Peptides against a protein of PDB entry 5LHZ. Designs and how they scored, part 13

Target 1, 78 residues: chain A of PDB entry 5LHZ
Amino acid sequence: QLLKSVFVKNVGWATQLTSGAVWVQFNDGSQLVVQAGVSSISYTSPNGQTTRYGENEKLPDYIKQKLQCLSSILLMFS

## One batch from the design tools (peptide; aimed at target 1 Q35 L59 L70)

Design b2_p9_6_s3 (made by RFdiffusion4, then SolubleMPNN; from b2_p9_6, 3 letters changed)
Fold by OpenDDE base, seed 2:
Structure b2_p9_6_s3 (fold): chain B 78 residues (1-78), chain A 9 residues (1-9)
Amino acid sequence: as target 1 above (78 residues)
Amino acid sequence: LLEKVESFL
């Protein structure tokens, strides 16, 4: 279930879920999901491929950039 | 969640 969805200009949509997750749908068609209680993050590329990354993994720069965006969004929700 | 996200950066 959705708690709240916000439109973020030049980024996309960010949604808080009742599950404790935050779901970001980026304008480029990619998606990020960060879930409370889960040690990994989920990235879905524009082609629909989903990959989970652990905290200790070296992330591609394009994912780090999106995480930085997500960080800013989370600050908005707080 | 903020701390979690930041831990990936």
Scores: peptide ipSAE 0.650, ipTM 0.922, DockQ to the pose 0.870
OpenDDE base, seeds 1, 3, 4, 5: peptide ipSAE 0.646, 0.647, 0.646, 0.648; ipTM 0.921, 0.921, 0.921, 0.922

Design b2_p9_6_s4 (made by RFdiffusion4, then SolubleMPNN; from b2_p9_6, 3 letters changed)
Fold by OpenDDE base, seed 5:
Structure b2_p9_6_s4 (fold): chain B 78 residues (1-78), chain A 9 residues (1-9)
Amino acid sequence: as target 1 above (78 residues)
Amino acid sequence: LLSKVQSFL
């Protein structure tokens, strides 16, 4: 279930889920899901491919950019 | 979650 959704200009939509996850739907069609208590993050590319990344994994720059964006979004939910 | 996200960077 959804708790709260916010529109972020030039980024997309960010939603808090009752599960403790935050789900970001970016304007480029990609998605990020970060969940409390889970050691990995989920990224879905615009073509629909989903990949999970671990904390110690080397991330593609475009993923890092989206995570940096997500960190700023989380400040809006705090 | 903020701390978690930052740990991935």
Scores: peptide ipSAE 0.677, ipTM 0.930, DockQ to the pose 0.777
OpenDDE base, seeds 1, 2, 3, 4: peptide ipSAE 0.676, 0.674, 0.676, 0.675; ipTM 0.929, 0.929, 0.930, 0.929

Design b2_p9_7 (made by RFdiffusion4)
Pose (drawn by RFdiffusion4):
Structure b2_p9_7 (pose): chain A 78 residues (1-78), chain P 9 residues (1-9)
Amino acid sequence: as target 1 above (78 residues)
Amino acid sequence: LMDKVQSFL
C-alpha cells in the first residue's frame, strides 16, 4: 500500500501509495490526500478533523497553499 | 497527477 516516503525540510513528509494516491503529512499537524482518478481531495486538520472537497468547490486559502506546496513537491520528483 | 492537483488551484 505504501511506497517510498520522502522528507521535505520545512514542509513535512510526502508518500505515494500503490493506489496512485499521494499522502502528505505537514509539519503543522495537517494531512492532505489526493488521487489521480478521484475528483476530490481529503484534508485533515491538526485536530484530527477530516473534510473532503470537490473539484468544483471554492477551497479555503490554506488548502490552496498546501496544494501549491504539493504541486512543488511533485515537480521536484522529476 | 500534478496537473490534476493544479486543477484544484

Design b2_p9_7_s1 (made by RFdiffusion4, then SolubleMPNN; from b2_p9_7 with M2L D3E; failed a check: a repeat of another design)
Amino acid sequence: LLEKVQSFL

Design b2_p9_7_s2 (made by RFdiffusion4, then SolubleMPNN; from b2_p9_7 with M2L; failed a check: a repeat of another design)
Amino acid sequence: LLDKVQSFL

Design b2_p9_7_s3 (made by RFdiffusion4, then SolubleMPNN; from b2_p9_7 with M2L D3S; failed a check: a repeat of another design)
Amino acid sequence: LLSKVQSFL

Design b2_p9_8 (made by RFdiffusion4)
Pose (drawn by RFdiffusion4):
Structure b2_p9_8 (pose): chain A 78 residues (1-78), chain P 9 residues (1-9)
Amino acid sequence: as target 1 above (78 residues)
Amino acid sequence: MINEIREKL
């Protein structure tokens, strides 16, 4: 289920799963899960609360920031 | 933005 986990200083951990998903554990206690075939993203706050967002929803600013950092992480993997 | 991430994967 898990592949190699990569540590990114000042950001946190990024991990790729066998399902084609990416799970990021940020240093602020939040988590983000995305998947290539799924039209939704999963965000978990530092307090353990999980919220799923769809592609057609306006996302909160901090979700977008974390998605940008994730985009940079995926870019560095090439 | 979600689709941009999906395209990267």

Design b2_p9_8_s1 (made by RFdiffusion4, then SolubleMPNN; from b2_p9_8 with N3K K8L)
Fold by OpenDDE base, seed 4:
Structure b2_p9_8_s1 (fold): chain B 78 residues (1-78), chain A 9 residues (1-9)
Amino acid sequence: as target 1 above (78 residues)
Amino acid sequence: MIKEIRELL
């Protein structure tokens, strides 16, 4: 269930879920789901493939870049 | 890095 969605210029949309997770839908069609208390993140590529990454897994650079963007997005929900 | 993000949530 969705709680609040915010438009992020040059990024896309960010939505806080009732679970506490933040769901980011990027302009390139990719998606990230991140949640406090969960040791993994979920990335969905534009082609719809979803991959979960754990705390100690090496992340692709393009995902790292999106996570950096997420830091700024989270300020909108604080 | 994931830990850092989770701390912001």
Scores: peptide ipSAE 0.154, ipTM 0.767, DockQ to the pose 0.734
OpenDDE base, seeds 1, 2, 3, 5: peptide ipSAE 0.152, 0.153, 0.151, 0.149; ipTM 0.765, 0.766, 0.768, 0.763

Design b2_p9_8_s2 (made by RFdiffusion4, then SolubleMPNN; from b2_p9_8, 4 letters changed)
Fold by OpenDDE base, seed 4:
Structure b2_p9_8_s2 (fold): chain B 78 residues (1-78), chain A 9 residues (1-9)
Amino acid sequence: as target 1 above (78 residues)
Amino acid sequence: LISEIRKLL
């Protein structure tokens, strides 16, 4: 279930889920889900392929960029 | 949540 969605110019939409997760839908068609208390993230590419990344593995640069973007968004709500 | 992101970066 969705709690709140915010539009982020030149980025996409960020949504808080009732689960405690944040779901970002980027303009390039990719998606990112981060859950509080869960040491992994879910990335979905524009072609619909989903990959789960843990805290002990190296992230692709394009994922790091999106996470940095998400961090910036979250700071606006802190 | 931000701390979780930092662990991954």
Scores: peptide ipSAE 0.421, ipTM 0.858, DockQ to the pose 0.190
OpenDDE base, seeds 1, 2, 3, 5: peptide ipSAE 0.398, 0.271, 0.354, 0.403; ipTM 0.850, 0.803, 0.836, 0.852

Design b2_p9_8_s3 (made by RFdiffusion4, then SolubleMPNN; from b2_p9_8, 3 letters changed)
Fold by OpenDDE base, seed 2:
Structure b2_p9_8_s3 (fold): chain B 78 residues (1-78), chain A 9 residues (1-9)
Amino acid sequence: as target 1 above (78 residues)
Amino acid sequence: LIKEIRELL
């Protein structure tokens, strides 16, 4: 269930879920779901493939870039 | 990085 959505220029939409997770829908069609207390993130590529990454896994650069962007987005919900 | 993100939430 959705709680609050924020439009982020040149990035996409970020939504707080009632679960406590933050769901980002990027302009390129990819998606990212992150949540405090969870040791993994969920990434969905534009083609619909979903992959979960743990803390000790090597992340692709394009995902790192999206996570960096997310740091700024999260401040908008605080 | 994931840890950092979790800490921001």
Scores: peptide ipSAE 0.151, ipTM 0.738, DockQ to the pose 0.807
OpenDDE base, seeds 1, 3, 4, 5: peptide ipSAE 0.141, 0.143, 0.139, 0.138; ipTM 0.730, 0.735, 0.731, 0.729

Design b2_p9_8_s4 (made by RFdiffusion4, then SolubleMPNN; from b2_p9_8, 3 letters changed)
Fold by OpenDDE base, seed 3:
Structure b2_p9_8_s4 (fold): chain B 78 residues (1-78), chain A 9 residues (1-9)
Amino acid sequence: as target 1 above (78 residues)
Amino acid sequence: MISEIRSLL
């Protein structure tokens, strides 16, 4: 379930889920789901392919960039 | 980086 959605200029939409996860829908069509207490993140590419990444594996740069963007977004929710 | 994000959630 959705709790709250915020529009993020030049990024897309960020939504807090009742699960505690944050779901970001980027303008490029990709999506990112992160959640506290979960050691992995879910990334969906614009073509719809979903990949889970663990905290011990190296992330592609494009995902790192999106995570950095997410850090800024999280400040908006606080 | 994931751990840093989780600390903010």
Scores: peptide ipSAE 0.166, ipTM 0.777, DockQ to the pose 0.780
OpenDDE base, seeds 1, 2, 4, 5: peptide ipSAE 0.160, 0.164, 0.163, 0.157; ipTM 0.772, 0.775, 0.775, 0.768

## One batch from the design tools (peptide; aimed at target 1 Q35 K58 L59 L70)

Design b2_p10_3 (made by RFdiffusion4)
Pose (drawn by RFdiffusion4):
Structure b2_p10_3 (pose): chain A 78 residues (1-78), chain P 10 residues (1-10)
Amino acid sequence: as target 1 above (78 residues)
Amino acid sequence: DKALMDTVRD
């Protein structure tokens, strides 16, 4: 289920799953899961609360920031 | 926002 986990300083951990998903554990205690075939993203706050967002929803600013950092992480993997 | 999510998925 898990592939190689990569440490990114000042950000956290990024991990690719066998399902094609990416799971990011940020240093602020939050988590983000995305998947290539799924039209939703999963965010978990530092307090353990999980919220799923759809592609047509206006996302909160901090979700967008984490998605931008994730985009940079995926970019550096090439 | 959708464009950002598409970029991440791609």

Design b2_p10_3_s1 (made by RFdiffusion4, then SolubleMPNN; from b2_p10_3, 6 letters changed)
Fold by OpenDDE base, seed 3:
Structure b2_p10_3_s1 (fold): chain B 78 residues (1-78), chain A 10 residues (1-10)
Amino acid sequence: as target 1 above (78 residues)
Amino acid sequence: DRELIEQVRS
């Protein structure tokens, strides 16, 4: 379930879920789901492939870049 | 940037 959605210019839409997770739908068609206190993240590529990255797993650079945007988004929800 | 990642994850 959704709690709040915000439009982020040049990024996409960010939605806070009732689970506490934040779901970002990027303009490029990719998606990212993260939750504070949960070490793993979920990334969905534009083609619909979903990959879950664990705590110690190296993240691709393109995901790291998206996470940089996410940090700013999370501040909006706190 | 692991620091930013950790800020997101924790």
Scores: peptide ipSAE 0.125, ipTM 0.731, DockQ to the pose 0.563
OpenDDE base, seeds 1, 2, 4, 5: peptide ipSAE 0.117, 0.117, 0.118, 0.115; ipTM 0.725, 0.728, 0.726, 0.725

Design b2_p10_3_s2 (made by RFdiffusion4, then SolubleMPNN; from b2_p10_3, 6 letters changed)
Fold by OpenDDE base, seed 3:
Structure b2_p10_3_s2 (fold): chain B 78 residues (1-78), chain A 10 residues (1-10)
Amino acid sequence: as target 1 above (78 residues)
Amino acid sequence: DRELIQQVRS
């Protein structure tokens, strides 16, 4: 279930889920699902492939770049 | 930015 959605210019849409997770739908068609306190993240590529990354797994650079906007997004929900 | 990532992931 969705709690709140915000439009983030030059990024996409970010939605806070009732689970506490934040779901970001990027303009390039990719998606991220992250949650504070949960060490894993979920990335969905534009082609629909979903990959879950654990705490100690190295993230691809393109995912790291997307994560850089999350701090600002999270502030919108707190 | 590992610190930023960790802020999100932990």
Scores: peptide ipSAE 0.113, ipTM 0.713, DockQ to the pose 0.448
OpenDDE base, seeds 1, 2, 4, 5: peptide ipSAE 0.104, 0.108, 0.103, 0.101; ipTM 0.709, 0.712, 0.710, 0.707

Design b2_p10_3_s3 (made by RFdiffusion4, then SolubleMPNN; from b2_p10_3, 4 letters changed)
Fold by OpenDDE base, seed 2:
Structure b2_p10_3_s3 (fold): chain B 78 residues (1-78), chain A 10 residues (1-10)
Amino acid sequence: as target 1 above (78 residues)
Amino acid sequence: DKELIDQVRS
């Protein structure tokens, strides 16, 4: 379930889920689901392919780039 | 930003 959604300029929309996770829908059609304190993240590419990355798994650079604004987003929901 | 990623993944 959704709790709160905020528009992030030049990024997309970020939604706080009842689980505590944050769902980011990027303008390019990709998506991230992350949660502070949870060591795994979920990335969905624009073509709909979803990949889950564990705590010790290397993240692609394009995903790292999308995480750059996440600290600010998470702060908004804290 | 490794620190940001570590914050999320910790």
Scores: peptide ipSAE 0.178, ipTM 0.767, DockQ to the pose 0.329
OpenDDE base, seeds 1, 3, 4, 5: peptide ipSAE 0.168, 0.171, 0.176, 0.167; ipTM 0.762, 0.763, 0.766, 0.760

Design b2_p10_3_s4 (made by RFdiffusion4, then SolubleMPNN; from b2_p10_3, 6 letters changed)
Fold by OpenDDE base, seed 3:
Structure b2_p10_3_s4 (fold): chain B 78 residues (1-78), chain A 10 residues (1-10)
Amino acid sequence: as target 1 above (78 residues)
Amino acid sequence: DRELIQEVRS
């Protein structure tokens, strides 16, 4: 279930879920699902492939770059 | 930004 969605210029749409997770739908068609306090993240590529990364797994650079905007996104929901 | 990433992931 969705709580709130915000448009983020040059990024995409971010939605806070009732679970507490934040679902980001990027302009390139990729998606991230992250949640504070949860040590794993979910990335979905534009082709629909979903990968879950644990806390100790190295993230691809392209995912790291997407995560850089999360602080600003989370601020929108706090 | 590893610190930011870790804050989100932990």
Scores: peptide ipSAE 0.118, ipTM 0.709, DockQ to the pose 0.353
OpenDDE base, seeds 1, 2, 4, 5: peptide ipSAE 0.112, 0.116, 0.111, 0.112; ipTM 0.706, 0.709, 0.707, 0.705

Design b2_p10_4 (made by RFdiffusion4)
Pose (drawn by RFdiffusion4):
Structure b2_p10_4 (pose): chain A 78 residues (1-78), chain P 10 residues (1-10)
Amino acid sequence: as target 1 above (78 residues)
Amino acid sequence: EKLQKFIDSE
């Protein structure tokens, strides 16, 4: 289920799953899961609360920030 | 490209 986990200083951990998903554990306690075939993203706050967002929903600013950092992480993997 | 769609959401 898990592939190699990569540590990114000042950001946190990034992990690729066998399902084609990416799970990021940020240093602020939040988590983000995305999947290539799924039209939704999963965010978990530091307090353990999970919220799923769809592609057609306006996302909160911090979700977008984390998605940008994730984009940069995926970019460095090439 | 897919993450950009979430980032650009209004």

Design b2_p10_4_s1 (made by RFdiffusion4, then SolubleMPNN; from b2_p10_4, 6 letters changed)
Fold by OpenDDE base, seed 3:
Structure b2_p10_4_s1 (fold): chain B 78 residues (1-78), chain A 10 residues (1-10)
Amino acid sequence: as target 1 above (78 residues)
Amino acid sequence: SRLQRFINAK
């Protein structure tokens, strides 16, 4: 369930879920789900493939970039 | 924030 969604220009939509997770739907068609306290993150590529990355896994650079984007979004509420 | 710290750790 959704708590709040915000439109982020040149990025996409960011949504806070009732679970506590943040769900970002990027303009390129990819998606990222992150929740504090959960060791893994979920990334869905534009082709619909979903990959779960554990806490000790090396993240691809393109996902790191999207995480930085998420950081910028969070700053808006800090 | 807690989430920001979590992201930084990734």
Scores: peptide ipSAE 0.380, ipTM 0.843, DockQ to the pose 0.285
OpenDDE base, seeds 1, 2, 4, 5: peptide ipSAE 0.377, 0.380, 0.373, 0.371; ipTM 0.844, 0.844, 0.843, 0.843

Design b2_p10_4_s2 (made by RFdiffusion4, then SolubleMPNN; from b2_p10_4, 4 letters changed)
Fold by OpenDDE base, seed 1:
Structure b2_p10_4_s2 (fold): chain B 78 residues (1-78), chain A 10 residues (1-10)
Amino acid sequence: as target 1 above (78 residues)
Amino acid sequence: SKLQKFINAK
């Protein structure tokens, strides 16, 4: 279930879920789901392919950039 | 937060 959704300029939509996860739907059609206490993140590419990455796993740079956006979003939710 | 720390570690 959804708690709160906010529009983020030049990024997309960010939604806080009742689970504690944050779900970002980017303008390019990709998605990220991250949650404190969960050792993995979920990335969905624009073509719908979903990949989970572990806490210590190396990430592609384009995903790192999206995580930086998430960092800013989390500051807004707090 | 733990989530922020997780993100920063990536």
Scores: peptide ipSAE 0.253, ipTM 0.798, DockQ to the pose 0.368
OpenDDE base, seeds 2, 3, 4, 5: peptide ipSAE 0.250, 0.239, 0.244, 0.237; ipTM 0.798, 0.789, 0.794, 0.789

Design b2_p10_4_s3 (made by RFdiffusion4, then SolubleMPNN; from b2_p10_4, 5 letters changed)
Fold by OpenDDE base, seed 3:
Structure b2_p10_4_s3 (fold): chain B 78 residues (1-78), chain A 10 residues (1-10)
Amino acid sequence: as target 1 above (78 residues)
Amino acid sequence: SKLQRFINAK
C-alpha cells in the first residue's frame, strides 16, 4: 500500500510504502526500491528489467548516482 | 534517519 507520494522536480516521484520501503520512479523510466533493514535493493531499468542487489554486491555507478538522489529526497521527508 | 544511514552504508 502507498502511504505518501511526492513529486520531485527533475527526478520523478518518490513514494513511501506502508511496508517502510521508499519507491522512486525516475523520469528516465527506471525505478528504485529501498527499505531500511532489508539487505538488498531493487532496481528496474528503463527497459523493464528488474535486478536485486545484495548488501555485499558492488553497485553500478548509475545506481549509486540514483541512491544519491534518494538521499536528497529523504532529506525532504525528514 | 535510519533509512538515510542505511543508504549511506550501501
Scores: peptide ipSAE 0.340, ipTM 0.829, DockQ to the pose 0.257
OpenDDE base, seeds 1, 2, 4, 5: peptide ipSAE 0.334, 0.315, 0.325, 0.321; ipTM 0.827, 0.823, 0.824, 0.824

Design b2_p10_4_s4 (made by RFdiffusion4, then SolubleMPNN; from b2_p10_4, 3 letters changed)
Fold by OpenDDE base, seed 3:
Structure b2_p10_4_s4 (fold): chain B 78 residues (1-78), chain A 10 residues (1-10)
Amino acid sequence: as target 1 above (78 residues)
Amino acid sequence: SKLQKFIDAK
């Protein structure tokens, strides 16, 4: 279930879920789901492929960039 | 926040 969705200019939409997760739908068609207390993150590429990354895995740079974008969004939420 | 700290740790 959705709690709140905010439009982020030049980024996309960021949504807080009732689960505690944050779901970002980027303008390039990719998606990212992160949640405090969960060791993994979920990334969906523009072609629809979803990959779950554990806390000890090396993340591709393009995903790290998305996470930093999400960091900026979270700063706005807090 | 907890979530921000979580992201920073990735």
Scores: peptide ipSAE 0.268, ipTM 0.792, DockQ to the pose 0.255
OpenDDE base, seeds 1, 2, 4, 5: peptide ipSAE 0.258, 0.253, 0.246, 0.260; ipTM 0.792, 0.788, 0.783, 0.789

Design b2_p10_5 (made by RFdiffusion4)
Pose (drawn by RFdiffusion4):
Structure b2_p10_5 (pose): chain A 78 residues (1-78), chain P 10 residues (1-10)
Amino acid sequence: as target 1 above (78 residues)
Amino acid sequence: SYLQKFLDTS
């Protein structure tokens, strides 16, 4: 289920799964899961609360920031 | 490209 986990200083951990998903554990306690075939993203707050967002929903600013950092992480993997 | 659709939400 898990592939190689990569540590990115000042951000946290990024892990690719066998399902094609990416799971990011940020240093602020939050988590983000995305998948290539799924039209939703999963965010978990530092308090353990999980919220799923759809592609057509306006996302909160901090979700977008984490998505941007994730985009940079995926970019550095090439 | 996949994440861009979430980043572009207004």

Design b2_p10_5_s1 (made by RFdiffusion4, then SolubleMPNN; from b2_p10_5 with D8N S10P)
Fold by OpenDDE base, seed 3:
Structure b2_p10_5_s1 (fold): chain B 78 residues (1-78), chain A 10 residues (1-10)
Amino acid sequence: as target 1 above (78 residues)
Amino acid sequence: SYLQKFLNTP
């Protein structure tokens, strides 16, 4: 279930789930799901393909760039 | 963790 959704300029929409996860829907159609205490993230590409990445796994640059904006997003939920 | 890696740098 959804707890709170916020519009993030030049990024997309960020939604906090009741599970504690943060779901980001980016303008390019991709999606990212992250959660504290979980050792992996879920990335969905614009074509709908979903991949989970472990915390010790090398990430594609385009995913790293999206993760870098998470700090700003979390501030919107604090 | 991903949070430690990316969330601690605004």
Scores: peptide ipSAE 0.212, ipTM 0.762, DockQ to the pose 0.209
OpenDDE base, seeds 1, 2, 4, 5: peptide ipSAE 0.202, 0.209, 0.201, 0.204; ipTM 0.762, 0.763, 0.762, 0.757

Design b2_p10_5_s2 (made by RFdiffusion4, then SolubleMPNN; from b2_p10_5 with Y2K S10P)
Fold by OpenDDE base, seed 4:
Structure b2_p10_5_s2 (fold): chain B 78 residues (1-78), chain A 10 residues (1-10)
Amino acid sequence: as target 1 above (78 residues)
Amino acid sequence: SKLQKFLDTP
């Protein structure tokens, strides 16, 4: 379930889930689901393909770039 | 971990 959604300028929408995860819907149509303390992330490309990455896997640069804004997003829910 | 570097808040 959804707890709170916030609009993030030049990024998209970020939603905190009751699970504690944060679901980011980016303007380019991609999505990320991340959660502090969890060792994996879920990325969905604009075409709907979903990939789960472990904490020790190499991440594509475009995913790293999207993750960079997470710290700021998380503060919006604190 | 690589992931935690992005998840940490200031």
Scores: peptide ipSAE 0.206, ipTM 0.759, DockQ to the pose 0.171
OpenDDE base, seeds 1, 2, 3, 5: peptide ipSAE 0.183, 0.204, 0.186, 0.186; ipTM 0.750, 0.765, 0.753, 0.744

Design b2_p10_5_s3 (made by RFdiffusion4, then SolubleMPNN; from b2_p10_5, 3 letters changed)
Fold by OpenDDE base, seed 3:
Structure b2_p10_5_s3 (fold): chain B 78 residues (1-78), chain A 10 residues (1-10)
Amino acid sequence: as target 1 above (78 residues)
Amino acid sequence: SKLQKFLNTP
């Protein structure tokens, strides 16, 4: 279930879920789901493939780039 | 963790 959605210029939409997670839908069609206290993230590529990454895994650069903008997004919900 | 570092980096 959705709690709150905010439009993020040049990024996409960020939505707080009732689970506590934040769901980001990027302009390029990719998606991220992250949650404080959870040691993994969910990434969905534009083609619809979803992959879950643990905290000790090597992340592709394109995912790292998405994560680097999340700090400011999370601040919007705090 | 490495993951948390990215989440906390502006």
Scores: peptide ipSAE 0.189, ipTM 0.774, DockQ to the pose 0.243
OpenDDE base, seeds 1, 2, 4, 5: peptide ipSAE 0.188, 0.188, 0.185, 0.176; ipTM 0.770, 0.772, 0.771, 0.765

Design b2_p10_5_s4 (made by RFdiffusion4, then SolubleMPNN; from b2_p10_5 with S10P)
Fold by OpenDDE base, seed 1:
Structure b2_p10_5_s4 (fold): chain B 78 residues (1-78), chain A 10 residues (1-10)
Amino acid sequence: as target 1 above (78 residues)
Amino acid sequence: SYLQKFLDTP
């Protein structure tokens, strides 16, 4: 279930889920689901392929770049 | 971890 959705300029849309996760739908068609205290993130590429990355796994740079937006996004839900 | 770094650091 959705709690709140916010438009993030030059990023896309971010939605806070009732689970506590944040679902980001990026302008490039990719998606990211993240949640504090959870040991993995979910990334969906524009082609629809979904990959889960563990907390100790090396992340592709394009994932890191998207994660760098999270601090600002999370402030929008605080 | 990267996750904690990006989630917790302003």
Scores: peptide ipSAE 0.192, ipTM 0.756, DockQ to the pose 0.194
OpenDDE base, seeds 2, 3, 4, 5: peptide ipSAE 0.189, 0.189, 0.176, 0.186; ipTM 0.755, 0.754, 0.749, 0.752

Design b2_p10_6 (made by RFdiffusion4)
Pose (drawn by RFdiffusion4):
Structure b2_p10_6 (pose): chain A 78 residues (1-78), chain P 10 residues (1-10)
Amino acid sequence: as target 1 above (78 residues)
Amino acid sequence: TDKELMESVM
């Protein structure tokens, strides 16, 4: 289910799953899960609360920031 | 857009 986990300083951990998903554990306690075939993203706050967002929803600013950092992480993997 | 951003990471 898990593949190699990569540490990115000043950001956190990024991990690729066998399902094609990516799970990021940020240093601020939050978590982000995305999947290539799924039209939703999963965010978990530092307090353990989970919220799923759809592609057609206006996302909160901090979700977008984490998605940008994630985009940079995926970019560095090439 | 937010949609394009989500797709960029998917």

Design b2_p10_6_s1 (made by RFdiffusion4, then SolubleMPNN; from b2_p10_6, 5 letters changed)
Fold by OpenDDE base, seed 5:
Structure b2_p10_6_s1 (fold): chain B 78 residues (1-78), chain A 10 residues (1-10)
Amino acid sequence: as target 1 above (78 residues)
Amino acid sequence: SDRELIQSVK
């Protein structure tokens, strides 16, 4: 269930879920789901493929960039 | 680190 959604210029939409997760839908068609207390993140590529990455796993650069962006987006829910 | 990056969004 959705709790709050915000439009982020030049990024996409960020949604806070009642579960505590944050769901970002990027303009390039990719998606990112993160949640406190969960040791992994979920990334969905524009083609719809979903991959989970653990905290000790090497991340692709394009995901690192989105995570850095997400850290700033999360402040919008503060 | 990637770990720190992931934790920054938690």
Scores: peptide ipSAE 0.385, ipTM 0.844, DockQ to the pose 0.851
OpenDDE base, seeds 1, 2, 3, 4: peptide ipSAE 0.359, 0.348, 0.357, 0.376; ipTM 0.833, 0.829, 0.832, 0.840

Design b2_p10_6_s2 (made by RFdiffusion4, then SolubleMPNN; from b2_p10_6, 6 letters changed)
Fold by OpenDDE base, seed 2:
Structure b2_p10_6_s2 (fold): chain B 78 residues (1-78), chain A 10 residues (1-10)
Amino acid sequence: as target 1 above (78 residues)
Amino acid sequence: SDADLIRSVK
């Protein structure tokens, strides 16, 4: 269930879920889901493939970029 | 670090 969705110019949509997760739908068709208390993040590529990344895992640059973007969005809400 | 980045969004 959705709590709040925010349009982010040149990025996409960021949504808070009642579960506590934050779901970002990027303009490039990819998606990112993060949730406190869960030791991994979920990334879905534009082709629909979903991959989970752990906290100590080496991340692809494009994942880092999107996480940095998400970090900025979250700061915006604080 | 990558870990710091992930933690920053949790």
Scores: peptide ipSAE 0.525, ipTM 0.890, DockQ to the pose 0.891
OpenDDE base, seeds 1, 3, 4, 5: peptide ipSAE 0.523, 0.522, 0.524, 0.522; ipTM 0.889, 0.889, 0.890, 0.890

